# Peptides against a protein of PDB entry 5LHZ: the designs that were tried, part 86

Target 1, 78 residues: chain A of PDB entry 5LHZ
Amino acid sequence: QLLKSVFVKNVGWATQLTSGAVWVQFNDGSQLVVQAGVSSISYTSPNGQTTRYGENEKLPDYIKQKLQCLSSILLMFS

## One batch from the design tools (peptide; made by RFdiffusion4, then SolubleMPNN)

Design b2_p25_5_s3 (from b2_p25_5, 14 letters changed)
Fold by OpenDDE base, seed 5:
Structure b2_p25_5_s3 (fold): chain B 78 residues (1-78), chain A 25 residues (1-25)
Amino acid sequence: as target 1 above (78 residues)
Amino acid sequence: SVEEDRKLLQEIRKLVAELQEKNLS
């Protein structure tokens, strides 16, 4: 269930879920889900393929860029 | 590096957790 959805200029939509997760839908069609209390994040590519990334692996540059963007978004919600 | 990437993930997870706590308050 949704708590709040926010439009972020030149990025896309960021949604807070009642589960504690934050769901970002980027303009390029990709998605990120970060769940409170879960060590891995979920990335869905524009073609619908989903991959989970944990704390013991190197992240693709495009993932890091989106996470840095998400950091700024989360600060906006505070 | 893996260490730098871990720090980024930890930062994001902390912010999400704090946001969750705020929403539940």
Scores: peptide ipSAE 0.677, ipTM 0.905, DockQ to the pose 0.797
Fold by OpenDDE base, seed 2:
Structure b2_p25_5_s3 (fold): chain B 78 residues (1-78), chain A 25 residues (1-25)
Amino acid sequence: as target 1 above (78 residues)
Amino acid sequence: SVEEDRKLLQEIRKLVAELQEKNLS
């Protein structure tokens, strides 16, 4: 269930779920899901492929860019 | 580096956890 949704210009929508997860839907069709208490994050590409990233791997630059964006968005929720 | 990427992930997870805690209060 949705708790709070924020529209971010030139980015997309960011939604906090009642589960504690934050779900970002980017304008390019990709998605990020970060769940509180879970060590890995989920990225879904525009083609629908989902990949989980953990703490012991190199992140693609495009993922890091979206994560940096998410960091800024999360501060908007507070 | 992997360490820098780990730090980024940990930052994101920390912010999400803090946001959840705020909603519980």
Scores: peptide ipSAE 0.678, ipTM 0.905, DockQ to the pose 0.808
Fold by OpenDDE base, seed 3:
Structure b2_p25_5_s3 (fold): chain B 78 residues (1-78), chain A 25 residues (1-25)
Amino acid sequence: as target 1 above (78 residues)
Amino acid sequence: SVEEDRKLLQEIRKLVAELQEKNLS
């Protein structure tokens, strides 16, 4: 299922899956999954709790920070 | 704001889609 994995210093690992999803494993133990064409993203906290965030809600600051980090990573892939 | 957060999500999804397109080409 793994297409490509890249190590990002001081962040963690970013992996593109064959499905087209991008999976980020952060050093703090949290995870993000973003799938093109899906309106929500998936965040898993270090304790294993998973939450989905959509387009009509306020995002926690720590989520926005991780998304902004992901944005930078994705720009490097381009 | 919620609008700003929506735009952030949309940006991320767009970038993921573009990455997918590159890998398919």
Scores: peptide ipSAE 0.677, ipTM 0.905, DockQ to the pose 0.907
Fold by OpenDDE base, seed 4:
Structure b2_p25_5_s3 (fold): chain B 78 residues (1-78), chain A 25 residues (1-25)
Amino acid sequence: as target 1 above (78 residues)
Amino acid sequence: SVEEDRKLLQEIRKLVAELQEKNLS
């Protein structure tokens, strides 16, 4: 279930779920899901392909950029 | 580096966890 959704100008929508997850839907059609208690994050590309990223791998630059954006978004919820 | 990327992921996960804790409180 949805707990709170926030529109972020020039980024997209960020939604906090009752599960503890945060779901970001970017304007470019991509998505990020970060679930509390889960060591990996989920990225879905605009074409619908989903990739999980863990703690012991090099992240693509575009993923890091979106994560930095997410960091800023998370501060909006606090 | 992988270490830097790990720290980024851990930071994000920590923030999400803290947010969840706030919701539960």
Scores: peptide ipSAE 0.678, ipTM 0.906, DockQ to the pose 0.808

Design b2_p25_5_s4 (from b2_p25_5, 14 letters changed)
Fold by OpenDDE base, seed 4:
Structure b2_p25_5_s4 (fold): chain B 78 residues (1-78), chain A 25 residues (1-25)
Amino acid sequence: as target 1 above (78 residues)
Amino acid sequence: SVEEDKQLLEEIRKLVAELQQKNQS
């Protein structure tokens, strides 16, 4: 259930779900899902492998880069 | 560091929560 979708040039698509989650589909085929009230985030690699990242763990650089990108995207919804 | 990464996650989750709050009101 989609609430709002935004196309981000050179990045991909960002969608807010009715659940409150934000779903980002990157051009490289990877995906991020962040849900309000959930301590972990979900990353899906281009090959379909999903990994959850939570608090108190070191994040891969490529994940942090995508999160920084997501931060900027979220400002587009505000 | 782990702490920096934690703060990044918290920032993201906070922004998502704020967005959710806006759409609920």
Scores: peptide ipSAE 0.667, ipTM 0.905, DockQ to the pose 0.765
Fold by OpenDDE base, seed 5:
Structure b2_p25_5_s4 (fold): chain B 78 residues (1-78), chain A 25 residues (1-25)
Amino acid sequence: as target 1 above (78 residues)
Amino acid sequence: SVEEDKQLLEEIRKLVAELQQKNQS
């Protein structure tokens, strides 16, 4: 299921899965999962609570910041 | 705004999809 993992300085780890998902484990203990073909994203807070965010809602600033970071990370895989 | 946030999500999903296609056998 694991395809490739990369260490990102001052951010954490980013992993590609054979499912088409990208899984990011941030240094603050939070996690992001973005699955290809799925409209919602999954965020897990450091305390383990998971929330899904869709395309028709306002995103928390900390989520947007992590997504911007993820955008840069994805370029590292290319 | 919701519209701007939607664009960000779409960008991320597009990049993930492209990455999947690149590595897909």
Scores: peptide ipSAE 0.666, ipTM 0.905, DockQ to the pose 0.772
Fold by OpenDDE base, seed 3:
Structure b2_p25_5_s4 (fold): chain B 78 residues (1-78), chain A 25 residues (1-25)
Amino acid sequence: as target 1 above (78 residues)
Amino acid sequence: SVEEDKQLLEEIRKLVAELQQKNQS
């Protein structure tokens, strides 16, 4: 299930799954899951509520900030 | 804008797909 986990300073943990997904656990308790081949992403807030975001909707600024962070992390994995 | 956000999502998904391609090798 778990392929590799990497600790990222001032961010949290990023994990590659054998499913092809990347799972990020941020220090603030929030989480992002991006699955290869799936158009939507999953965000879980610190209180445990999960929301899916697609391509035809406006993203909250805090989501975009975390996605920008994820972009940098993914470049580290490559 | 919605279009800019879409481009950001596509970038992320593309990077994840490339990572998956690398890992399955």
Scores: peptide ipSAE 0.666, ipTM 0.905, DockQ to the pose 0.807
Fold by OpenDDE base, seed 2:
Structure b2_p25_5_s4 (fold): chain B 78 residues (1-78), chain A 25 residues (1-25)
Amino acid sequence: as target 1 above (78 residues)
Amino acid sequence: SVEEDKQLLEEIRKLVAELQQKNQS
């Protein structure tokens, strides 16, 4: 269930879920899901392919860029 | 590095957790 959705200029939409997750829909068609209390994150590419990334693996640069963007968004929510 | 990436993930998860707690209050 959706709790709150926020439009972010030049990024897309960020949504808080009642589950504690944050769901970001980027303008390029990709998506990120970060769940509180879960060690892995979920990335969905524009073609719909979903990949989970854990805390002990190397992240692709494009993922890190989106995570850094998400960090800024989360600071805005606080 | 993997360590730097881990720190980034932990930062994100921490912020999400804090946001969750705030919404629960």
Scores: peptide ipSAE 0.666, ipTM 0.904, DockQ to the pose 0.830

Design b2_p25_6_s1 (from b2_p25_6, 14 letters changed)
Fold by OpenDDE base, seed 4:
Structure b2_p25_6_s1 (fold): chain B 78 residues (1-78), chain A 25 residues (1-25)
Amino acid sequence: as target 1 above (78 residues)
Amino acid sequence: SASQQQQLQQVLQKVQSFLDNSSSL
């Protein structure tokens, strides 16, 4: 279930789920899901390809950028 | 709710951990 959704100008939509996840739908068509209690994060590229990343592995720069963006969004959420 | 806010903080901490711990190794 969706708890609340926030429109973020020049970024997209960020949604908090009742599951404890935050789901970001970026304007470029990509998506990011981060959930409390889950050891990996999920990234979906614009073409629909989904990749899960662990905490200690090397992240592509574009993933880091989106995570940094998510951090900023989360600060706005609270 | 308080628990939902707590979960939000946990997500934030996780994101920050991913950024801080990402390694080129």
Scores: peptide ipSAE 0.669, ipTM 0.908, DockQ to the pose 0.762
Fold by OpenDDE base, seed 2:
Formats: structure tokens, C-alpha cells, sequence
Structure b2_p25_6_s1 (fold): chain B 78 residues (1-78), chain A 25 residues (1-25)
């Protein structure tokens, strides 16, 4: 269930869910889901392939960039 | 609500941890 959706210029849409997750739908068609209480994060590529990453895992640079973007979005929410 | 704001903070902290702890070790 959706709590709040925010349009972010030049990024996409960020949605807070009742589950405690934040779901970002980027303009390039990719998606990130970060869930409170879950030890991994989920990235979905534009072609629909989903990858889960652990907290100590070496991340691809493009994932780091999107996480940094998400960090900025979350600061905007607060 | 307070709980919803708290959850946003938890997500933020998680994202920061992922960025800070990313390592091949």
C-alpha cells in the first residue's frame, strides 16, 4: 500500500510504502527498493531483471550512484 | 506520522551503511 509518492525532477518517482519500504522508479526504467528491517536492497534493471545486494557487498558504480541519489531524496522527504 | 518518519530515517541510515560498507572483502 502506498503512503506517499513524490515526483523528483530529472530522477523519477519516489514512493513510501506502508511496509516501511521506499520504492524509487527512475526515469531510465530501473527501480530500487529499500525496506526497513530487511538486510538487503533490491535493484531492478530496465529489462526487469532483479538483483539483491547485501550491506557489505561490493556494489557496481551505477548502483552506488542511484543509492546516493536515493539518499538525497530521503533528505528531501525529511 | 511519527512511525512513518522514523521508518524514513531507518531507510536513510541503511542506504548510508550500504554506501559506507561496500567492499570486496
Amino acid sequence: as target 1 above (78 residues)
Amino acid sequence: SASQQQQLQQVLQKVQSFLDNSSSL
Scores: peptide ipSAE 0.668, ipTM 0.908, DockQ to the pose 0.709
Fold by OpenDDE base, seed 3:
Structure b2_p25_6_s1 (fold): chain B 78 residues (1-78), chain A 25 residues (1-25)
Amino acid sequence: as target 1 above (78 residues)
Amino acid sequence: SASQQQQLQQVLQKVQSFLDNSSSL
């Protein structure tokens, strides 16, 4: 269930779910899901392929960029 | 709610940890 959605110009939509997850849908068609209490994050590429990453592994630069964007968005939520 | 705000903060902290701890090691 959706709790709150925020539109971010030139980025996409970020939605907080009642589950505690934040779901970001980027304009390029990719998606991020980050959830409280879950040790990994989920990235879905524009073609629909999903990859999960752990906290200490090396992230591709494009993932880091999207996470940095998400960090900024989260500050807007609160 | 307070719980939902706390969960939001937890997500923020998680994202920051991923960014800080990403390493090639």
Scores: peptide ipSAE 0.668, ipTM 0.908, DockQ to the pose 0.742
Fold by OpenDDE base, seed 1:
Structure b2_p25_6_s1 (fold): chain B 78 residues (1-78), chain A 25 residues (1-25)
Amino acid sequence: as target 1 above (78 residues)
Amino acid sequence: SASQQQQLQQVLQKVQSFLDNSSSL
């Protein structure tokens, strides 16, 4: 269930879910899900492939960039 | 709600942790 969806200029849509997750749908077609209480994050590429990453794992640069973007978005939500 | 805001804070802290702890080692 969706709590709130926010359009973010030059990024896409960011949605808070009742589950405690934040779901970002980027303009490039990729998606990122970060869930409170879950130790991994989920990235879905534009072609639909989903990969989960752990907290201490080396992240691809494009994932780091999207997480940095998400960090900025979350500061706006607070 | 307070709970929803707390969850957002948890997500933020998680994201920051991922960024800070990502390592090739």
Scores: peptide ipSAE 0.669, ipTM 0.908, DockQ to the pose 0.740

Design b2_p25_6_s2 (from b2_p25_6, 15 letters changed)
Fold by OpenDDE base, seed 5:
Structure b2_p25_6_s2 (fold): chain B 78 residues (1-78), chain A 25 residues (1-25)
Amino acid sequence: as target 1 above (78 residues)
Amino acid sequence: SPAQQQQLQLVLQKVQSFLESSDSL
Protein backbone atom coordinates (compact mmCIF):
# COMPACT_ATOMS: atom_id res chain seq x y z
CA GLN B 1 0.00 0.00 0.00
CA LEU B 2 1.01 3.61 -0.67
CA LEU B 3 1.86 6.21 1.99
CA LYS B 4 2.95 9.23 -0.01
CA SER B 5 3.68 10.00 -3.67
CA VAL B 6 5.72 12.97 -4.88
CA PHE B 7 6.14 14.28 -8.42
CA VAL B 8 9.78 15.11 -9.22
CA LYS B 9 10.36 17.44 -12.18
CA ASN B 10 12.38 15.86 -15.02
CA VAL B 11 12.53 12.53 -13.13
CA GLY B 12 9.09 11.01 -12.52
CA TRP B 13 7.27 9.83 -9.38
CA ALA B 14 8.71 8.78 -6.01
CA THR B 15 6.47 6.85 -3.60
CA GLN B 16 6.98 5.66 -0.03
CA LEU B 17 5.15 2.39 0.69
CA THR B 18 3.72 1.28 4.04
CA SER B 19 6.40 -1.45 4.06
CA GLY B 20 9.06 1.27 4.22
CA ALA B 21 10.20 0.68 0.64
CA VAL B 22 10.73 3.56 -1.78
CA TRP B 23 9.41 3.05 -5.31
CA VAL B 24 10.56 5.32 -8.15
CA GLN B 25 8.85 5.38 -11.55
CA PHE B 26 11.14 7.16 -14.02
CA ASN B 27 9.98 9.05 -17.11
CA ASP B 28 11.77 6.55 -19.38
CA GLY B 29 9.48 3.78 -18.09
CA SER B 30 12.02 2.13 -15.77
CA GLN B 31 11.47 1.53 -12.04
CA LEU B 32 13.53 1.15 -8.84
CA VAL B 33 12.46 -0.37 -5.51
CA VAL B 34 14.72 -0.01 -2.44
CA GLN B 35 13.92 -1.16 1.10
CA ALA B 36 15.94 -1.26 4.31
CA GLY B 37 16.58 -4.75 5.65
CA VAL B 38 16.62 -6.29 2.17
CA SER B 39 20.07 -7.19 0.79
CA SER B 40 19.26 -6.29 -2.82
CA ILE B 41 17.65 -3.54 -4.90
CA SER B 42 15.11 -4.16 -7.67
CA TYR B 43 15.36 -2.58 -11.14
CA THR B 44 12.69 -2.97 -13.83
CA SER B 45 13.63 -1.92 -17.37
CA PRO B 46 11.15 -0.19 -19.71
CA ASN B 47 10.44 -3.53 -21.41
CA GLY B 48 9.34 -5.06 -18.09
CA GLN B 49 12.43 -7.15 -17.26
CA THR B 50 13.22 -7.14 -13.53
CA THR B 51 16.74 -7.63 -12.14
CA ARG B 52 17.92 -7.69 -8.52
CA TYR B 53 21.38 -6.36 -7.62
CA GLY B 54 23.37 -7.11 -4.46
CA GLU B 55 25.37 -4.61 -2.40
CA ASN B 56 28.81 -5.71 -3.62
CA GLU B 57 28.04 -5.90 -7.36
CA LYS B 58 29.40 -3.67 -10.09
CA LEU B 59 26.37 -1.73 -11.35
CA PRO B 60 25.68 -0.62 -14.93
CA ASP B 61 26.20 3.12 -15.39
CA TYR B 62 22.52 3.75 -16.14
CA ILE B 63 21.54 2.19 -12.78
CA LYS B 64 24.22 4.17 -10.90
CA GLN B 65 22.78 7.36 -12.42
CA LYS B 66 19.27 6.46 -11.24
CA LEU B 67 20.52 5.61 -7.72
CA GLN B 68 22.34 8.95 -7.54
CA CYS B 69 19.09 10.63 -8.54
CA LEU B 70 17.22 8.70 -5.81
CA SER B 71 19.85 9.77 -3.26
CA SER B 72 19.19 13.42 -4.15
CA ILE B 73 15.43 12.91 -3.79
CA LEU B 74 15.81 11.30 -0.35
CA LEU B 75 18.06 14.13 0.86
CA MET B 76 15.36 16.55 -0.29
CA PHE B 77 12.76 14.77 1.90
CA SER B 78 14.96 14.71 5.02
CA SER A 1 5.73 9.95 11.57
CA PRO A 2 9.11 9.41 13.24
CA ALA A 3 9.10 5.75 12.16
CA GLN A 4 8.43 6.70 8.52
CA GLN A 5 11.24 9.27 8.56
CA GLN A 6 13.62 6.71 10.06
CA GLN A 7 12.83 4.32 7.19
CA LEU A 8 13.69 7.04 4.66
CA GLN A 9 17.06 7.55 6.36
CA LEU A 10 17.76 3.81 6.24
CA VAL A 11 16.92 3.70 2.52
CA LEU A 12 19.28 6.64 1.93
CA GLN A 13 22.08 4.82 3.74
CA LYS A 14 21.49 1.71 1.62
CA VAL A 15 21.56 3.66 -1.65
CA GLN A 16 24.81 5.40 -0.67
CA SER A 17 26.33 2.06 0.32
CA PHE A 18 25.47 0.54 -3.08
CA LEU A 19 27.04 3.48 -4.91
CA GLU A 20 30.24 3.42 -2.84
CA SER A 21 30.64 -0.34 -3.25
CA SER A 22 30.09 -0.19 -7.02
CA ASP A 23 32.53 2.72 -7.44
CA SER A 24 35.27 0.66 -5.79
CA LEU A 25 35.04 -2.03 -8.50
Scores: peptide ipSAE 0.700, ipTM 0.917, DockQ to the pose 0.913
Fold by OpenDDE base, seed 2:
Structure b2_p25_6_s2 (fold): chain B 78 residues (1-78), chain A 25 residues (1-25)
Amino acid sequence: as target 1 above (78 residues)
Amino acid sequence: SPAQQQQLQLVLQKVQSFLESSDSL
């Protein structure tokens, strides 16, 4: 269930779910889901392929860029 | 709510942790 959705210019939509997860829908068609208490993050590519990344692993640069973007968005939520 | 705000903070901490860990590799 959706709690709050925010349009972010040049990025897409960021939504907080009632579960506590944050769901970002990027303009390129990719998606990112992060939730506390879960050891991994979820990335979905534009073609619909979903990959989970654990902590302490090397991330692709494009994933790091999207996470950095999410970090900035979360700071705005505060 | 305070609980929802706390969850946002925890998500932020997780994101920062992932980035820091990846940068060290």
Scores: peptide ipSAE 0.701, ipTM 0.917, DockQ to the pose 0.829
Fold by OpenDDE base, seed 3:
Structure b2_p25_6_s2 (fold): chain B 78 residues (1-78), chain A 25 residues (1-25)
Amino acid sequence: as target 1 above (78 residues)
Amino acid sequence: SPAQQQQLQLVLQKVQSFLESSDSL
């Protein structure tokens, strides 16, 4: 279930789910799902392929950029 | 709700931890 969706200009949509997860749908068609209490984050590429990344793992630059964007969005929520 | 706000803060902390850890590698 969706709790709240926020449109971010030139980025996409950020949605908080009832589970507590945050789901970001980027304009390029990629997606991120992050939830507390889960050891990994989920990235889905535009073609629909999903990859999970753990903490203390070297991330691709494009993943880091999207996480930084998410961080900025969450700071606005707080 | 307070619980929902708490979850957002925890997600923020997680994201920041991922970024800091990755930058150190």
Scores: peptide ipSAE 0.701, ipTM 0.917, DockQ to the pose 0.863
Fold by OpenDDE base, seed 4:
Structure b2_p25_6_s2 (fold): chain B 78 residues (1-78), chain A 25 residues (1-25)
Amino acid sequence: as target 1 above (78 residues)
Amino acid sequence: SPAQQQQLQLVLQKVQSFLESSDSL
């Protein structure tokens, strides 16, 4: 269930779920889901393909960029 | 709620950890 949704200019929508997960829907159609206590993060590309990344993986640059964006969003949320 | 804020902080820590780990590879 959704707890709180915030519109982020030039980025998209960021939502905190009751589970504690944060769900970001980017303007380019991609999505990120990150949750504490889960060993991986979830990225969904604009074409709907979902990939999970672990903590000790080398991330694609576009994933890094979106995670950095998410970091900034989380600071806005708080 | 405080619990919800704690979860947000944990998510932030996770994101930062992922970025730092990736940058080290």
Scores: peptide ipSAE 0.702, ipTM 0.918, DockQ to the pose 0.907

Design b2_p25_6_s3 (from b2_p25_6, 15 letters changed)
Fold by OpenDDE base, seed 2:
Structure b2_p25_6_s3 (fold): chain B 78 residues (1-78), chain A 25 residues (1-25)
Amino acid sequence: as target 1 above (78 residues)
Amino acid sequence: SPQQQQQLQQVLQKVQRFLESSESL
């Protein structure tokens, strides 16, 4: 269930779910889902492939860029 | 609500940990 959605120009939509997770739908068709208390984060590529990443693994640059973007978005929610 | 805001902060902290951990590798 959706709790709060924010449109971010040139990025996409960011939504806080009732579960506490944050779901970002990027303009390129990719998605991120991040929830506290879970050891991994979820990235879905534009082709629909989902990959989970752990905290102590090397991230692709495009994932780091999207996570950095998410950090900025999270500050917008508050 | 305070709980919802706390959850957002927890997500932010998690994202920052992921970024910092990745940068240290």
Scores: peptide ipSAE 0.705, ipTM 0.921, DockQ to the pose 0.827
Fold by OpenDDE base, seed 3:
Structure b2_p25_6_s3 (fold): chain B 78 residues (1-78), chain A 25 residues (1-25)
Amino acid sequence: as target 1 above (78 residues)
Amino acid sequence: SPQQQQQLQQVLQKVQRFLESSESL
């Protein structure tokens, strides 16, 4: 199920799944899962609460920051 | 593999769409 895991300094772990999804485990205990072909992204807070966000909705700033971080991480995989 | 690399590219594009869409609101 896991293809490749990369340790990202001062961020956490980023993993590419066989499904094509990218799973990021941040140092603050939160998690982000993004997969092409589905309409939403998944965010899990440090307390374990999971929220799905759709496109064209206003995102919390902390979510945007993590997505921006993910963009940078994805460039590391290439 | 080329497919795996393409999937990463698609994820990147999706992330960018989410950010751009959110910023427009």
Scores: peptide ipSAE 0.704, ipTM 0.921, DockQ to the pose 0.840
Fold by OpenDDE base, seed 4:
Structure b2_p25_6_s3 (fold): chain B 78 residues (1-78), chain A 25 residues (1-25)
Amino acid sequence: as target 1 above (78 residues)
Amino acid sequence: SPQQQQQLQQVLQKVQRFLESSESL
C-alpha cells in the first residue's frame, strides 16, 4: 500500500510504501525500490528489465546517480 | 508516524552505504 507520494521537480515521483520501502518513478521511465532490511536494491530500466544490486557491489554510474538523487529526495521527505 | 520516519532514515542510511561501498571499489 502507498503511504505518501511526492512529486519531485525534474525527477519524477517518489512514494513511501507502508512496508517502509521507497519507490521512485523517474521521468526517464526507470524505477528504483529501496527497503531497509533487504540486502539488495531494485532497479527497473525504462524497457522494464529489473536488476537487483547488493551492497559492496560496483554500481553502474547511472545507478549511483539515481541513488544520489534518492538521497536528496529522502531529505525532502523528512 | 515515528516508525515510518524511522524507516525513511533507515532507507537513507542504506542508500548511503551502497554509495560508499561502490565508491570504495
Scores: peptide ipSAE 0.704, ipTM 0.921, DockQ to the pose 0.857
Fold by OpenDDE base, seed 5:
Structure b2_p25_6_s3 (fold): chain B 78 residues (1-78), chain A 25 residues (1-25)
Amino acid sequence: as target 1 above (78 residues)
Amino acid sequence: SPQQQQQLQQVLQKVQRFLESSESL
């Protein structure tokens, strides 16, 4: 299920799954899961609450910041 | 594998779309 896990300094862990999804576990305890072919992204807060966001909606600033970070992380897998 | 690399690129493109769409609202 897990293909590759990378430790990202001052961020956390990023893992590519065999499904093609990327799973990021941030140091603050939150998580992001992004997979191509799915219309939404998944965010889990430190308390375990999961929220899905669509492409055409305003994202909370903390989500945007994490997505921007994810963009940089993805280059680490290349 | 090439498929796995392609999937990573697709994820990257998706992330960029989400960010751009959110910024335009």
Scores: peptide ipSAE 0.704, ipTM 0.920, DockQ to the pose 0.856

Design b2_p25_6_s4 (from b2_p25_6, 14 letters changed)
Fold by OpenDDE base, seed 2:
Structure b2_p25_6_s4 (fold): chain B 78 residues (1-78), chain A 25 residues (1-25)
Amino acid sequence: as target 1 above (78 residues)
Amino acid sequence: SSQEQEQLKKVLEKVQRFLESSSSL
């Protein structure tokens, strides 16, 4: 279930779920889901392909950029 | 709520760990 959704200029939509997860829908059509207590993060590309990444693996640069963006968004929420 | 804010904090910490673990040294 959705708890709170905010529009982020030049980024897209960021939503906090009742589960505690944060779901970002980027303007490029990609999506990112991050939830505490889970070992991985979920990224969905614009073509709909979903990939999960672990904490200790090397991330693609575009994933790092989106995570950095998410970090900034989360700081806005706090 | 306090619980919701705590969850956001935990998500932020997780994101930062991912970024730090993947950063080039």
Scores: peptide ipSAE 0.684, ipTM 0.918, DockQ to the pose 0.760
Fold by OpenDDE base, seed 4:
Structure b2_p25_6_s4 (fold): chain B 78 residues (1-78), chain A 25 residues (1-25)
Amino acid sequence: as target 1 above (78 residues)
Amino acid sequence: SSQEQEQLKKVLEKVQRFLESSSSL
């Protein structure tokens, strides 16, 4: 259930879902799904392994970088 | 729609919380 997908240069594709979640498909093959009302975020590595991270836990630097990227994307959407 | 925009806002807020709450603890 996609609302819209936006191509982001040098990043990948960002899609807003009808659920309210945002799904980012990065050029490196990884994916990130963030939805309000859910306590965790979902990251899928290029090899297809999915990990959920909770708020207040230490995030790997590459996760933080992708979240920062997502933040920038969301600001562009608004 | 405004509701869809509100959801995006909530997602942004969540992302920012995650970034700020992540620590080396």
Scores: peptide ipSAE 0.684, ipTM 0.918, DockQ to the pose 0.769
Fold by OpenDDE base, seed 3:
Parts: sequence; structure tokens; C-alpha cells
Structure b2_p25_6_s4 (fold): chain B 78 residues (1-78), chain A 25 residues (1-25)
Amino acid sequence: as target 1 above (78 residues)
Amino acid sequence: SSQEQEQLKKVLEKVQRFLESSSSL
């Protein structure tokens, strides 16, 4: 269930779910889901392919960039 | 709610851990 959605200019939509997860829908068509208490993060490419990444896994640069973007968004809500 | 805010805080902490863990420094 949707709790709160925020439009972020030049980025997309960031949504907090009732589960506590944060779901970002980027303008490029990709998606990112991050939830506390889960060992992985979920990235969905524009073509619909989903990949899960662990904490000690080397991340592609584009994933790091999107995570940094998410971090900035979350810090704005602090 | 305070609980929902705490969950956001935990998500932020997780994101930061992922970024730090992926650092090649």
C-alpha cells in the first residue's frame, strides 16, 4: 500500500510504502526498491529486468548514482 | 507517524551502507 508519494524534479517519483520500503520510479523508466531489514536492494531496468544486489557486492555505476540520488531525497525528508 | 519516520531513517542508513560498501576507496 502507498503511504506517501513525492515528485522529484528531473528524477521521478519517490514513494514510501506502508511496509516501510521506498520505491523510486525514475524518469528513464527504471525503478529502485529499498527496504530495511532485507539483505538486498532491487533494481528494475527500463526493459523490466529485475536484479537484486547485496551489500558487499560491487555495484554498477548507474546503480550507485541512483542510490546516491535516493540518499539525497531521503535526507531532504529528515 | 514516528514509526514510519523511523523506517525512513533505517532505509537511509541502508542506502548509505550500500554506498560505502561499494566504494573502491
Scores: peptide ipSAE 0.684, ipTM 0.918, DockQ to the pose 0.780
Fold by OpenDDE base, seed 5:
Structure b2_p25_6_s4 (fold): chain B 78 residues (1-78), chain A 25 residues (1-25)
Amino acid sequence: as target 1 above (78 residues)
Amino acid sequence: SSQEQEQLKKVLEKVQRFLESSSSL
């Protein structure tokens, strides 16, 4: 269930779910889901392939960039 | 709500941990 959705210029849509997770739908068609209490983050590529990454795992640069973007978005939410 | 804000804070902290713990080596 969706709690709050915000349009972010030049990024896409950021949504907080009732679960507490944050779901970002990027303009390039990719998606990122991060939820506290879960050991991994979820990335879905534009082709629909989903990959989960754990902490301490080396992340692809494009994932890091999107996480940095998410960080900025979260600061906007606060 | 306070609970919702706390969850956002926890997500932010998690994101920061992932960014800092991901090795560039």
Scores: peptide ipSAE 0.684, ipTM 0.918, DockQ to the pose 0.770

Design b2_p25_7_s1 (from b2_p25_7, 10 letters changed)
Fold by OpenDDE base, seed 3:
Structure b2_p25_7_s1 (fold): chain B 78 residues (1-78), chain A 25 residues (1-25)
Amino acid sequence: as target 1 above (78 residues)
Amino acid sequence: SAEQQQQEQLQQVLQKVQRFLQNSE
């Protein structure tokens, strides 16, 4: 279930789920899901391909950029 | 409370994101 959704100008939508996970829908059509207690993060590309990344993995730059963006977005939920 | 619990979950997500970024360097 959805708890709270926030529109972020020039970025997209960020939603907190009842599970505590955060789901971001970016304007470029990609998606990011991050949940505490899970060892990986989930990224879905605009073409619908989903990839899981581990915490010790070297991330693509575009993933790092979106995670950095997410860090800023999370402050909007406080 | 439920609100406190949800805020704690957000903090845990933030910490996780920061770990991923740090470990990717």
Scores: peptide ipSAE 0.707, ipTM 0.922, DockQ to the pose 0.890
Fold by OpenDDE base, seed 5:
Structure b2_p25_7_s1 (fold): chain B 78 residues (1-78), chain A 25 residues (1-25)
Amino acid sequence: as target 1 above (78 residues)
Amino acid sequence: SAEQQQQEQLQQVLQKVQRFLQNSE
């Protein structure tokens, strides 16, 4: 269930769920879901394909860029 | 409180994101 949504200019929408997870919908059509207590993060490409990444693996550059962006977005919820 | 819990969750998400970025370097 949705708790709070924030529009981020030139990025997209970021939503905090009641579970504590953060769901980001990027303007390029991709999505990112990050939740504490889960060992992986979830990325959905614009074509709808979902990939989970572990904490200790090398990430694609575009994923790193989105995570870096998410770090900044999280400040908007505080 | 619920608000406090939600804020703590956000901090945990932030820390997780930072760990992912650091471990990917």
Scores: peptide ipSAE 0.708, ipTM 0.922, DockQ to the pose 0.884
Fold by OpenDDE base, seed 4:
Structure b2_p25_7_s1 (fold): chain B 78 residues (1-78), chain A 25 residues (1-25)
Amino acid sequence: as target 1 above (78 residues)
Amino acid sequence: SAEQQQQEQLQQVLQKVQRFLQNSE
């Protein structure tokens, strides 16, 4: 279930789910799902491949960039 | 309330994202 979707110019769409997860659909076709209480984050590349990352592992730079972007987006949900 | 719960979830997501970024350094 979707609660709220926010369009972010030059980024994409960010949606809060009833589960508490935040789902970001980036303009480049990639997706990011982050939910509290889950040990990992989910990233789906533009080609449809999904990868889960743990909290203590070294992240690829493009993942870090997406997460940094998400941090900024979350300010728009208030 | 439900709205308060959702806001708390957003804050928890933000904290999680920040932890992931910090731990990746």
Scores: peptide ipSAE 0.708, ipTM 0.922, DockQ to the pose 0.886
Fold by OpenDDE base, seed 2:
Formats: sequence, C-alpha cells, structure tokens
Structure b2_p25_7_s1 (fold): chain B 78 residues (1-78), chain A 25 residues (1-25)
Amino acid sequence: as target 1 above (78 residues)
Amino acid sequence: SAEQQQQEQLQQVLQKVQRFLQNSE
C-alpha cells in the first residue's frame, strides 16, 4: 500500500509504502526497493530483470549512484 | 504513533543505504 509519493525532478518517482519500504522508479525505467529489516536491496533493470544485493557486496557503479540519489531523496520525505 | 513509526522506518532505510554504500567501497 502506498503512503507517500514524491516526484523528483530529473530522477523519477519515490514512494514510501506502509510496509516501510521505499520504492524508486527512475526515468530510465529502472526501479529500486529498499526496506529496513531486510538483508538485501532490490534493483530492477529497464528490461525487467530483478537483482538482489547484500550489504556486504561490491555494487556496480550505477547502483551506487542510484543509492546515493536515494539518500538525498529520503530527505524529501521528512 | 503511525507517523512516528513511518518516520523511523525512513531513518532506518537511510542508515541501511549508507551501510550498503560504505561496505561497497
């Protein structure tokens, strides 16, 4: 269930779910889902392929960039 | 309250993201 959705210029949409997860839909068609209490994050590429990453993994640079973007977006929900 | 809980969840998500970034360096 959706709780709050924020439009982010030149990025896309970021939505907080009642579950506590944050769901980002990027303009490039990719998606990112992050939820506390879960050991992984979920990334979906524009082609629909979903990959889960653990917190001790070496992340692709484009994932790091999106996570850094998410950090900034989270401030918009406060 | 529910609003307080949701705000705490956001903070926890932020902390998690920061951990992922730090551990990936």
Scores: peptide ipSAE 0.708, ipTM 0.922, DockQ to the pose 0.884

